# Designs tried in a protein design run: peptides against a protein of PDB entry 6B4E. Part 40

Target 1, 295 residues: chain A of PDB entry 6B4E
Amino acid sequence: TNFDKISKMFWHYKDKIAQIKQDIVLPIKKADVNVRNLLSRHKRKINPKFGQLTNSNQQLFKIQNELTQLINDTKGDSLAYHWILNFIAKAVVHQAETEVRVKPESALPLGKLTLYLLVQFPELQELFMARLVKKCPFVIGFTCEIDTEKGRQNMGWKRNNENKWEDNTSYDERMGGILSLFAIITRLQLPQEFITTTSHPFPIALSWHILARICNTPLNLITNTHFVILGSWWDAAAVQFLQAYGNQASKLLILIGEELTSRMAEKKYVGAARLRILLEAWQNNNMESFPEMSP

## One batch from the design tools (peptide; made by RFdiffusion4, then SolubleMPNN)

Design b1_p12_4_s2 (from b1_p12_4, 4 letters changed)
Fold by OpenDDE base, seed 4:
Structure b1_p12_4_s2 (fold): chain B 295 residues (1-295), chain A 12 residues (1-12)
Amino acid sequence: as target 1 above (295 residues)
Amino acid sequence: PLPPDASSYPPL
């Protein structure tokens, strides 16, 4: 693991967020009133769609079609198009922070929708990844110290209106929700209409990166959150990860579930205890996956 | 440390 490269990637996406603000978000405020009105209407139509997802593929396809039409309506104006995609990127991550954190299995329909949009609208990919890294740098295996204000900010910690940091549980749950979504995306197959013509934008190899990079992270930087997000990843993707990489996947699952938890045993992290339970369930041939969606 | 066989593919 080259941590300098990971750090450069992290800062690349942090810079991308600033660039998005400067080149997309701020300019649209000065755009023609008709464009602003169009985007306002589209925003209002798009935003509820993510909450309308269910365990139904039929409902998913309906929403995919509706969103596709709404996004296509903006393609005639590059700035409007990128603004809508950036809005979608933000909305998807927000859904992960709110709904997925409390109902992890909801990551599956959200991930399917997101993957469809990422392939259908390739310009969404960098916008989405930038938002993910800003909110949850664990998605690229980035870690820094959180003993400083800047370190906490870099790791996606929030402050309330009183400038008080969020509690550890809230942070852990948010990170778990975002990571669950990303994990799901990495393990999903492309929609049938794209599978022969397009490469997966965020393939299962990115799950490998997350696990490997965390395993190689200096132990003094490992926190309960690392184990929480590994557990979230496990629920979301471990079955498919084993299917993809076989024996090599097994080695890495043992490394996170047994070796990493053992090295950190003195900390008595709750997340580590949960990850150990997941490992033991697997060892007992009881590895679970999220249920498949209904037709 | 990662298992040696896992260090080559996929990329880390």
Scores: peptide ipSAE 0.021, ipTM 0.680, DockQ to the pose 0.187
Fold by OpenDDE base, seed 2:
Structure b1_p12_4_s2 (fold): chain B 295 residues (1-295), chain A 12 residues (1-12)
Amino acid sequence: as target 1 above (295 residues)
Amino acid sequence: PLPPDASSYPPL
């Protein structure tokens, strides 16, 4: 693992967030009133769509079509188009932080929708990844110390209005929710209409990078959160990961489930205990996946 | 498929 490259990638996306604010978010406030009104109407129509997802593919396709139309309506103005895509990127991540954290299986319809939009609107890819890395650096296998304010900020810790840090449970759950969504995206196949013409924007290889980079992380930087997100990843993608990489996948799953948990046993992390249970279930031929969506 | 980045794979 080249940690310098990972750090460079992390800071690239931090810079991208700053750029988005300067080049998209702030300029739109000075845009023509008609454009601002259009975007306000579209925002109100788009925002509830993510919460309208169910386990139904029919409902998914309906929402895909509705969002596609709403986004296409903005293409005549490049700034408006990028603003809507940035809004969508933020909304998807917010849905992961709020709904997926409490109902992990909801990551599947959300991930399918997101992957469709990422392929249909390629400019969403960089906006979405920047938001993911800002909120959950684990998606690229980045970690740093959290004993400093800057370290906590870099790792996506939030402060409330009283400038108090969120509690550990809230942080762990949010990180788990975001990572579940990303894991799902990486393990999904492209829609049939794109599979022959387009490369997957966030392929299963990125799941490999997450696991490998965490395993190579200095042990003094490993926290309960690392095990929580590994467990979330496991529920979301372990079956498909094994299908993709076979024996090499198995070795990496054993490495995270057995070796990494054993090396950290003295910490008695609850997340590590859960990950060991997942490993044991797999060893007993009982690896579970999220239920497939209905027609 | 082969693992995408052998350099990122932890030593086993």
Scores: peptide ipSAE 0.021, ipTM 0.669, DockQ to the pose 0.145
Fold by OpenDDE base, seed 3:
Order: structure tokens, then C-alpha cells, then sequence
Structure b1_p12_4_s2 (fold): chain B 295 residues (1-295), chain A 12 residues (1-12)
């Protein structure tokens, strides 16, 4: 694992977030009143749609079509188009932080919707990835120390209005929710209409990166959160990961489930205990996946 | 040995 390369990627996306603010978000505040009104109306229509997802493919397709129309309405103005895509990127990640963290299986319809939008609107890809890395650096296997304020900020820790850090449970759940969404995206097949014409923007190889990079992370930087997000990844993608890489996937699952947990046993991390339970379930031929969506 | 990265697939 080249950690310098990972750090470079992390800072690339941090710079991208700053660029998005400067080039997209702030300019819209000074844009024509008609453009601002249009975007305000679209924002109000778009935002609730992510919460309207269910385990129904029919409902998913309805929402896909509605969002496609709303986004297409902005294409005549490049700034408006990029603004609405950035809004969507933020909204999707927010949905992962709030809904997926408490109902992990909701990552499946959200991931299907997101993957569709990422392919249909390629400009969303960099906007979405930048937001993911800012909120949950684990998606690229980045880890730094969290004994400093800057380190905590880099790892996506939030402060409340009183400048108090969020509690460990809240952080772990948020990271797990975001990682679940990303894991789902990496293991989904492209929609049938794109499979022959487009490459997958965030393929299963990115799940390999996450696992490999965490396994090679210095042990002094490994926290309970690492095990929590590995457990979230496992629930979301382990079955499909095994299908993709076979015996090599199995080796990685054993490395995270047995070897990494054993090396950190003295810490008594709750996330590590859960990951061992998942490993044991797999060893007993009881590996589970999220239920498939209904028609 | 730990797998270094996806770019080094298969793992060592």
C-alpha cells in the first residue's frame, strides 16, 4: 500500500471541496434571481425523494425518472447544473448518515438510485466522491491520527454548536452508514441500459482498496471505527466480493475478520467483536446479504 | 503477508 498516494488522493478531494464552494456554491448566491428561484424550487422537489425510497423497484424507477427530469431542466445553465448535482451529492451522503446508519438495508435502494445518477450524469462522480471523502475518508482507505483537532476534522468528526465533538457512537454509526452506501455502489451491476456502453464508475475493485489499505494501516492508528465500518462493508458487500474475487476475496475476509481482530484483541473493541461474529457466521455457511428489492 | 493494494492483485 502506497500511503503517500492515498494521502495525495485525500488532499485532492479536500481541495475539490474548496473549489466546489468557490466555483459553484458561492457564485450561485450572486446569480440572477430567476436562476436562484429555479434552483430553490428544484431543491425542494429533489430533497424529499431520497426518503421516499422503499424496497420497491417500481418506486425506484419512478424516483429515477423524476430526478432525471428535474436535473435535465438545469442543463441549459452549466453553473445551475453543477449546483444541483452538488446538492444531490450532499443529499445522498446525508441520507446515508441519517437513514442508512439506523437501517443498513436501505443502502440498497439508495445505492441503486445513486449509481444510476452517477452514470446518467457523469459530472456527479467527482462531486460525489469529494463529498464522500470529506465525510468518511475510510471510503479510500485513508486514516490519520485523531489525537489532534485537525486529525479529527480530517477523519470527518463533527462538532456541535457548542464546539463539543460528537460522541463515539454517533461517529461510528455515521461512518458505518456512509461506508455501507459506498460498499453497495461498488458491488452493484450497472443498469441494463448502460452495461454495454459504460464502465462502472466505482467498481468492486474499490472495495478491495478499502480492505487492503485498512489491513496495511499502522496498528496504532486502528480504532473501533475501523472495525465498525468493516462490519458495515461486510453486511453490504461480502457476498458479492467473494463472487468477484473468489479465493483472493476469502483471504482478505480472513485477514480482517481473524488476523486484524486478533492483533487488536487487547483493545476489546465492540466493532471487532461484531466482525468476529460475522466471520464465524461465514465459517458456519451462514453469510447473509441484504434482501433483494421487490418488483 | 497482507495484500498491499488492488493494484498489486493478487495479494502476496
Amino acid sequence: as target 1 above (295 residues)
Amino acid sequence: PLPPDASSYPPL
Scores: peptide ipSAE 0.020, ipTM 0.662, DockQ to the pose 0.172
Fold by OpenDDE base, seed 5:
Structure b1_p12_4_s2 (fold): chain B 295 residues (1-295), chain A 12 residues (1-12)
Amino acid sequence: as target 1 above (295 residues)
Amino acid sequence: PLPPDASSYPPL
């Protein structure tokens, strides 16, 4: 694992967030009133769509089509187009922080929708990844110390209006929700209409990177959150990961489930205990995945 | 350290 490369990637996306603010978010405030009104109407129509997802493919396709139309309406103005995509990127991550956090299996319809949009609108990819890395650096296997304010901020910890950090449970659950979404995206097949013409923007190899990079992280930087997000990843993608990489996947699952948990046993992390249970379930031929969506 | 199989590169 090249940690310097990972750090450079992390800071690249942090800088991208600042660039998005300067080049997209702030300029739109000075745009023509008709453009601003269009975007305001579209924002209001788009925002509820993510919460309207169910375990139904029919409902998914409906929402995909509606969002596609709404996004296409903005293509006549490059700034408006990029603004609406950035809004979508933020909204998807927000949905992961709220709904997926409490109902992990909801990552499946959300992930399918997101993957469709990422392929249909390639400019969404960098906007989405920047938002993911800002909110949950674990998606690229980045870890830093959290004993400083800057370190906590870099790892996506939030402060309230009283400048107090969020509680550990809230942070763990948010990170788990975001990671679940990303894990789902990496293990999904491209929609049938794109499978022969487009490469997967966030392929299953990125799941390999997450696991491997965490395994190589200095043990003094490993926290309960690392095990929580590994458990979230496991529920979301372990079955498909094994299908993709076979014996090599098995080795890596053993590394995270047995070796990493054993090395950290003295910490008695609750997330590590859960990951151990998932490992044991797999060893008993009882590895489960999220239910497939209905027609 | 964990075994080298924990490389950040996808398996070949």
Scores: peptide ipSAE 0.024, ipTM 0.688, DockQ to the pose 0.172

Design b1_p12_4_s3 (from b1_p12_4 with P2L A7S S8T)
Fold by OpenDDE base, seed 3:
Structure b1_p12_4_s3 (fold): chain B 295 residues (1-295), chain A 12 residues (1-12)
Amino acid sequence: as target 1 above (295 residues)
Amino acid sequence: SLPSDASTYPPL
């Protein structure tokens, strides 16, 4: 693991967020009133769609079609198009922070929708990844110290209006929700209509990077959150990860479930205890995945 | 094939 390269990638996406603000978000505030009104109407139509997802593929396809139409309506204006995509990127991550954190299986329909949009609208890919890295640096295996205010900010910790940091449980749950969504995306197959024409934008190899990079992270930087997000990843993708990489996947699951948890045993992290339970379930031939969606 | 970042810390 080259941590200098990971750091460079992290800062690349931090810079991208600043660029998005300057080049997309702020210019729209000064745009023509008709453009602003159009985008306000579209925003109001788009935002509820993510909460309308169920375990139904029929409902998923309906929402895919509705969103596709709404996005296509903006393609005549490049700035409006990029603004809508950036809004979608933010809304998807927000849905992971709020709904997926409390109902992890909801990551499956959300991930399917997101993957479809990422392929259908390639410009969404960089916007989405930048938002993910800002909110949850764990998606690229980035870790820094959280003993400083800047370190906490870099790791996606939030402050309230009174400048008080969020509680550890809230942070852990948010990170778990975001990571669950990303893990699902990495393990999903492309929709049938794209398999022969398009490469997967965020393939299962990115899950390998997450696990390997966490395993190689200096132990003094490992926190309860690392184990929480590994558990969230496990529930979301471990079955498909084993299918993809076989024996090498098995070795990596043992490294996170046994070796990493054992090295940190003195900390008595609740997330580590849960990860050991997942390992033991697998050893007993009881590895579970999220249920498949209904027709 | 495995991705380039396939290295992990050695076991105990």
Scores: peptide ipSAE 0.028, ipTM 0.715, DockQ to the pose 0.129
Fold by OpenDDE base, seed 1:
Structure b1_p12_4_s3 (fold): chain B 295 residues (1-295), chain A 12 residues (1-12)
Amino acid sequence: as target 1 above (295 residues)
Amino acid sequence: SLPSDASTYPPL
């Protein structure tokens, strides 16, 4: 694992967030009233759509079409278009932090929607990845120390209005929710209409990178959160990961489930205990996946 | 040995 490369990628996306603020968000605040009104209307129409997702492909396709139309309505103004995509990127991640956090299987419809949008609107890809990395650096296998305020901020820790850090459980659950979404995206097949014309923007190889990079992370930087997000990833993608990489996937699952948990056993991390349970379930031929969506 | 990003080329 080249940690310098990972760090460079992390900072690239951190810089991208700053750029988005400067080049997209702030300019729109000063834009013509008609543009601002358009975007406000679209924002209000778009925002509820993510909560309208169900375990139904029919409902998914409806929402995809509605969002596609709403986004296309902004293409006449490049700044407005990028603003609405950035809004969508933020909204999707927010949905992961809230709904997926409490109902991990909801990552499947959300992931399908997101993947569709990422392919349909390629400019969303960098905006979305930047938001993901900002909120959950684990999506690229980045880890730093959290003993400093800057380290915690870099790892996506939030402070409340009282300048108090969020509790460990809240952080773990948020990271798990975001990682579940990303894991789902990586293991989904492209929609049939794109499979022959477009490469997958965030393929299953990115799941490999997450696992491998975490396994190679210095043990002094490994926290309960690492095991929590690995467990979230497992629920979201382990079955499909095994299908994709076979024996090599199996080795990596054993590394995270057995070796990494064993190396950290002294810490008695709850996330590690759960990951061992998932490993044992797999060893007993009881690996579960999220339920498939209905037609 | 732990799989490195470089050495364990995931068969795509």
Scores: peptide ipSAE 0.027, ipTM 0.696, DockQ to the pose 0.160
Fold by OpenDDE base, seed 5:
Structure b1_p12_4_s3 (fold): chain B 295 residues (1-295), chain A 12 residues (1-12)
Amino acid sequence: as target 1 above (295 residues)
Amino acid sequence: SLPSDASTYPPL
């Protein structure tokens, strides 16, 4: 694992967030009133769509079509188009922080929707990844110290209005929710209409990177959160990961489930205990995945 | 050894 490369990638996306604010978010405030009104109407229509997802493919396709139309309405103005995509990127991550956090299996319909949009609107990819890395650096296997204010900020910790950090449970759950979404995206097949014409924008190889990079992370930087997000990843993608990489996947699952947990046993992390349970379930031929969506 | 590079193991 080249940690310098990972750090460069992390900071690239942090800089991208600043660039998005400067070049997209702020300029739209000075745009023509008709454009601003269009975007305000579209924002109001788009925002509830993510919460309308169910475990139904029919409902998914309906929402996909509705969002596609709403986004296409903005293509005549490049700034408006990029603004609406950035809004969608933020909304998807927010849905992961809220709904997926409390109901991990909801990552499946959200992930399918997101993957469709990422392929249909390629400009969404960098906007989405920048938002993901800002909120949950674990998606690229980045870790830094959290004993400093800057370190906590870099790792996506939030402060309240009183400048107090969020509690550990809230942070762990948010990171787990975001990581669940990303894990689902990496293990999904492209929609049938794209499978022969487009490469997967965030393929299963990115799940490999997450696991490998965490395993290679200095042990003094490993926290309960690392095990929580590994458990979230496991629920979301372990079955499909094994299907993709076979014996090599098995080795990596053993490394995270057995070796990494054993090395950190003295810390008695609750997330590590859960990951151990997942490993043992797999060893007993009881590895489960999220239920498939209904027709 | 711990595999660290996904490029060695191409995704399906």
Scores: peptide ipSAE 0.029, ipTM 0.713, DockQ to the pose 0.241
Fold by OpenDDE base, seed 4:
Structure b1_p12_4_s3 (fold): chain B 295 residues (1-295), chain A 12 residues (1-12)
Amino acid sequence: as target 1 above (295 residues)
Amino acid sequence: SLPSDASTYPPL
């Protein structure tokens, strides 16, 4: 694992967030009143759509079509188009932080929707990754120390209005929710209409990178959160990961489930205990995946 | 094909 490359990628996306604010978010405030009104109306229509997802593919396709239409309505103005995509990127990540956090299986419909939009609107890809990395650096296998304020900020810790850090449970759950969404995206097949013409924007290889990079992370930087997000990843993608990489996937699952948990046993991390249970379930031929969506 | 990171995980 090249940690310098990962760090460069992390800071690239941090810079991208600043650029998005400067080049997209701030300029739209000075845009024509008609453009601002259009975007305000579209924002109000788009925002509820993510919460309308169910385990139904029919409902998913309906929402995909509605969002596609709403996004296409903005293409006449490049700034408006990029603004609405950035809004969607933020909304998707927010949905992962709130809904997927409490209902991990909801990552499946959200991931399918997101993957569709990422392929249909390629400009969403950088906007989405920038938001993901800002909120959950684990998606690229980035880890830094959290003994400093800056380290905590870099790892996506939030402060409230009183400048107090969020509690560990809230942080762990948010990271787990975001990582679940990303894991789902990496293991999904492209929609049938794209599978022959388009490459997957965030393929299963990115799941490999997450696991390998965490395994190679200095042990003094490994926290309970690492095990929580590995457990979230496992629920979301382990079955499909094994299908993709076979014996090599198995080795990596053993590394995270057995070796990494054993090396950190003295810490008695709750997330590590859960990951051990997932490993044992797999060893007993009882690995579960999220249920498939209904027609 | 396996990603480049496949060669850089810890030994079992």
Scores: peptide ipSAE 0.026, ipTM 0.700, DockQ to the pose 0.143

Design b1_p12_4_s4 (from b1_p12_4 with S4A A7S)
Fold by OpenDDE base, seed 2:
Structure b1_p12_4_s4 (fold): chain B 295 residues (1-295), chain A 12 residues (1-12)
Amino acid sequence: as target 1 above (295 residues)
Amino acid sequence: SPPADASSYPPL
C-alpha cells in the first residue's frame, strides 16, 4: 500500500469537487433561461427514479431507458449535460445514504443502474467518484485522524442544523450504505451490450484495494466505522470477491475477519464483533449474498 | 462475476 498515492488521489477528488462547483454548478445559474428550465424539468423527472427501483430487472430496464432519454436530451449543451450528470452522481450517493443505509440489499438494483449509467455516459465516472470520495473516503481506502475538525470533515462527518457533529451510529450507518453501493458496483458484470467493447470503470480490483488499504492502516486510526464498512462490504461483495480471486481472496478475508479484529479486540467494537460473525458463517460454509433480481 | 485474471492480483 502506497499511502502517499492514496492521499494524492483523495486530494485530487477534493479538488475535483471544488472544480465541479466552479465550472458546472455556478455557471449554470447564468445560463440561458431555456437551458435552466430544461434542467429544472429534468431534475424533477430524474429525482424519483432512484426510489422507483425494485428487485425487478424489468423495472430496472425501464428506468435505465427513461434516464438515458432524459440525459440524451441535454447533450446539445455541454454545460447542461455535465450539470445533469453531476446531479445524478449526487442523487445516487444520497440514495445510498438513505435507502441502502436501512436496506442494504437495495444496493443491487441501484448499483446495476449506476454501472449502466457510468458506462453509457463516461463523463459521469469522475463526477461520481469525486462525490463518493467526498462522502465516504473509505471507497479508496483513505483514513485520517478524526480528533480534529478538519480530520472529521475529511472523513465525511456531517454537522446537523445545530452545528453539532452527527452521532457515531448515524455516521457508521451512512458510511456502510455508501460503501455497500460501491462494493456492489465493483462486483457487478458489465451489461451484456458493453462487455466486449468497454472495460469496467470500477472493477473488483477496487474492492481488493479497500480491504488491503484498511489492513495496512495504522491501528491508532482504526475505528468502529472501519469494521462496520468492512461488514457492509462483506454482505455486498464477499461471494463475488472469492469467485474473482480465489485463494488470494480467502487470505484477505481471513486477514480482515480474524487478524484485524483480533488486533483491535481490546476496543470491543460492535462492528468488529459483527465481522467475526460473518467470518464464522463463511468458515461454516454459510456465506450469504444478496438475492438476485427477478426477471 | 467477471472471470478472475489469475495472473494479475492487485497489490496489498
Scores: peptide ipSAE 0.019, ipTM 0.658, DockQ to the pose 0.126
Fold by OpenDDE base, seed 5:
Structure b1_p12_4_s4 (fold): chain B 295 residues (1-295), chain A 12 residues (1-12)
Amino acid sequence: as target 1 above (295 residues)
Amino acid sequence: SPPADASSYPPL
């Protein structure tokens, strides 16, 4: 693991967020009134779609088609197109912070929708990754100290209007929700219409990087949150990860489930205890995945 | 950590 490269990637996406604000979000406010009205209407139609997802593939395909049409309506204006994609990137991550946080299995339909959109609209990929890294640096295996205000901000901690940090439980749950979504995306197969023509934009190899980078993180930087997000990843992707990498996957699951938890045992992290339970379930041939979606 | 084949798997 090269942590200098990870840090460079982290800051690249942090800078991309500033660029998006300057080059997309602010300029659209000065755009033609017809463009602004179009985007306002589309925003209102798009926003509820993510909450309309269910365990139904039929419902998923309906929403995919509706979103595709709405996005295509903006392609005549490059600024409008990038603005609507940035809005979608923000909305998807927000859905992970809210719904997936409390119902992890909802990551499956959301992940399928997101993967479809990422392939259908390639310009969404950088916008989405920038938002993910800003909100949850764990998606690229980045960790820094959280003893400073800047360190906490870099790790995606929020403050309220009174400058009080969010509580640890709220942070852990938000990070778990975002990582569940990303984990699902990495383990999904491309839709049938793309599988022969397009490479997967965020493949299962990115799950390997998350686990490996966390295992190589200095132990003094490891927190309960690391174990929470590993548990969230496990529920979302462990079965498919084992299918993809076989014995090498098994070694890495043992590293996170046994070795990393044992090294941190003195901290008595609740997230680590849960990860041990997941390891034990696997050892008893009881590794579970989220239920497949209905037709 | 157990080694991974860099040609077949992402590095640790």
Scores: peptide ipSAE 0.021, ipTM 0.678, DockQ to the pose 0.199; fails the geometry check
Fold by OpenDDE base, seed 1:
Structure b1_p12_4_s4 (fold): chain B 295 residues (1-295), chain A 12 residues (1-12)
Amino acid sequence: as target 1 above (295 residues)
Amino acid sequence: SPPADASSYPPL
């Protein structure tokens, strides 16, 4: 693991967030009133779509088509197009922070929708990844210290209006929700219409990176959150990860489930205890995955 | 550390 490379990637996406604000979000406020009105209408139509997802592929396809039309309506203006994609990137991550955190299996339809949009609209990829890294650096296996204000901010911790940090449980759940979504995206196959024309934008190899980078993270930086997100990843992708990498996947699952948890046993992290339960379930041939969506 | 055989395929 090259931590300098990971750090550079982290800061690349942090800089991208600043760039998005400068080049997309702020300029649109000065755009023509008709463009602003269009985007306002589209925003109102797009936002509820993510909450309309179910375990139905038919419902997914409907929403995909509706969103595709709404996004295509903005392509006549590059700034408007990028603005709506940035809005979608934020909305998807927000859905992970709110719904997926409490219902992890909802990551599957959300991930399918997101992957479709990422391929259909390639410009969404950098916008989405920047938002993910800002909110949950774990998606690239980045970790820093959280004993400073800047460190906590870098790791996606929020403060309320009273300058109070969010509760550990709230942070853990948010990180778990976001990582569940990302994990799902990495393990999904491309839609049939794209499989021969494009490569997967966020392939299963990125799940490998997450696990490996966490295993190589200095132990003094490992927190309960690391185990929580590993558990969230496990529920979302462990089955497909084993299918993809076989024995090498197995070794890495043992590293996170047994070795990493054992090294941190003195901390008595609840997330670590859960991860050990997941390991034991797998060892007993009882590894579960999210149910497949209905036709 | 990751397994030696897994450290390069895919890259960490």
Scores: peptide ipSAE 0.021, ipTM 0.696, DockQ to the pose 0.188
Fold by OpenDDE base, seed 4:
Structure b1_p12_4_s4 (fold): chain B 295 residues (1-295), chain A 12 residues (1-12)
Amino acid sequence: as target 1 above (295 residues)
Amino acid sequence: SPPADASSYPPL
């Protein structure tokens, strides 16, 4: 693992967020009133769609089509188009922070929708990844110290209006929700209409990078959150990861589930205990995946 | 999809 490259990638996406604000978000505030009105109407139509997802593929396809139409309506204005895509990127991550946090299996329909949009609208990829890295650096296996204010900010910790940090449970759950979504995206096959013409934008190899980078992270930087997000990843992607990489996947699952948990046993992390239970369930041929969506 | 070839496995 090259941590210098990971750090460069992290800062690249942090800079991208600043660029998006300057080049997309702020200019729209000064745009023509007709453009602003169009985007306001589209925003109001788009935002509810993520909460309308269910375990139904039919409902998913309906929402995909509706969003596709709404996005296509903005293509005549490049700034409006990029603004809508950035809004979608933010909305998807927000849905992961709120809904997937409390219902992890909801990552499956959300991930399918997101993957479809990422392929259909390639410009969404950098916007989405920048938002993911800002909110949850674990998606690229980035870790830093959290004993400083800057370190906490870099790791995606939030402060309230009173400048108080969020509680550890809230942070862990948000990170777990975001990582569940990303894990699902990495393990999904492309939609049938794209599978022969397009490469996967966030392939299963990115799940390998998450696990490997965490295993190689200095132990003094490993927290309960690392184990929470590994458990979230496991629920979301472990079955498909084993199918993709076979024996090499098994070795990496043993490294995170047995070796990493054992090295950190003195900390008595609740997330580590859960990950150990997941490992033991797998060893007993009881590895579960999220239920497949209905037709 | 067939399992990834060993040559395509990302490094640890």
Scores: peptide ipSAE 0.022, ipTM 0.674, DockQ to the pose 0.113

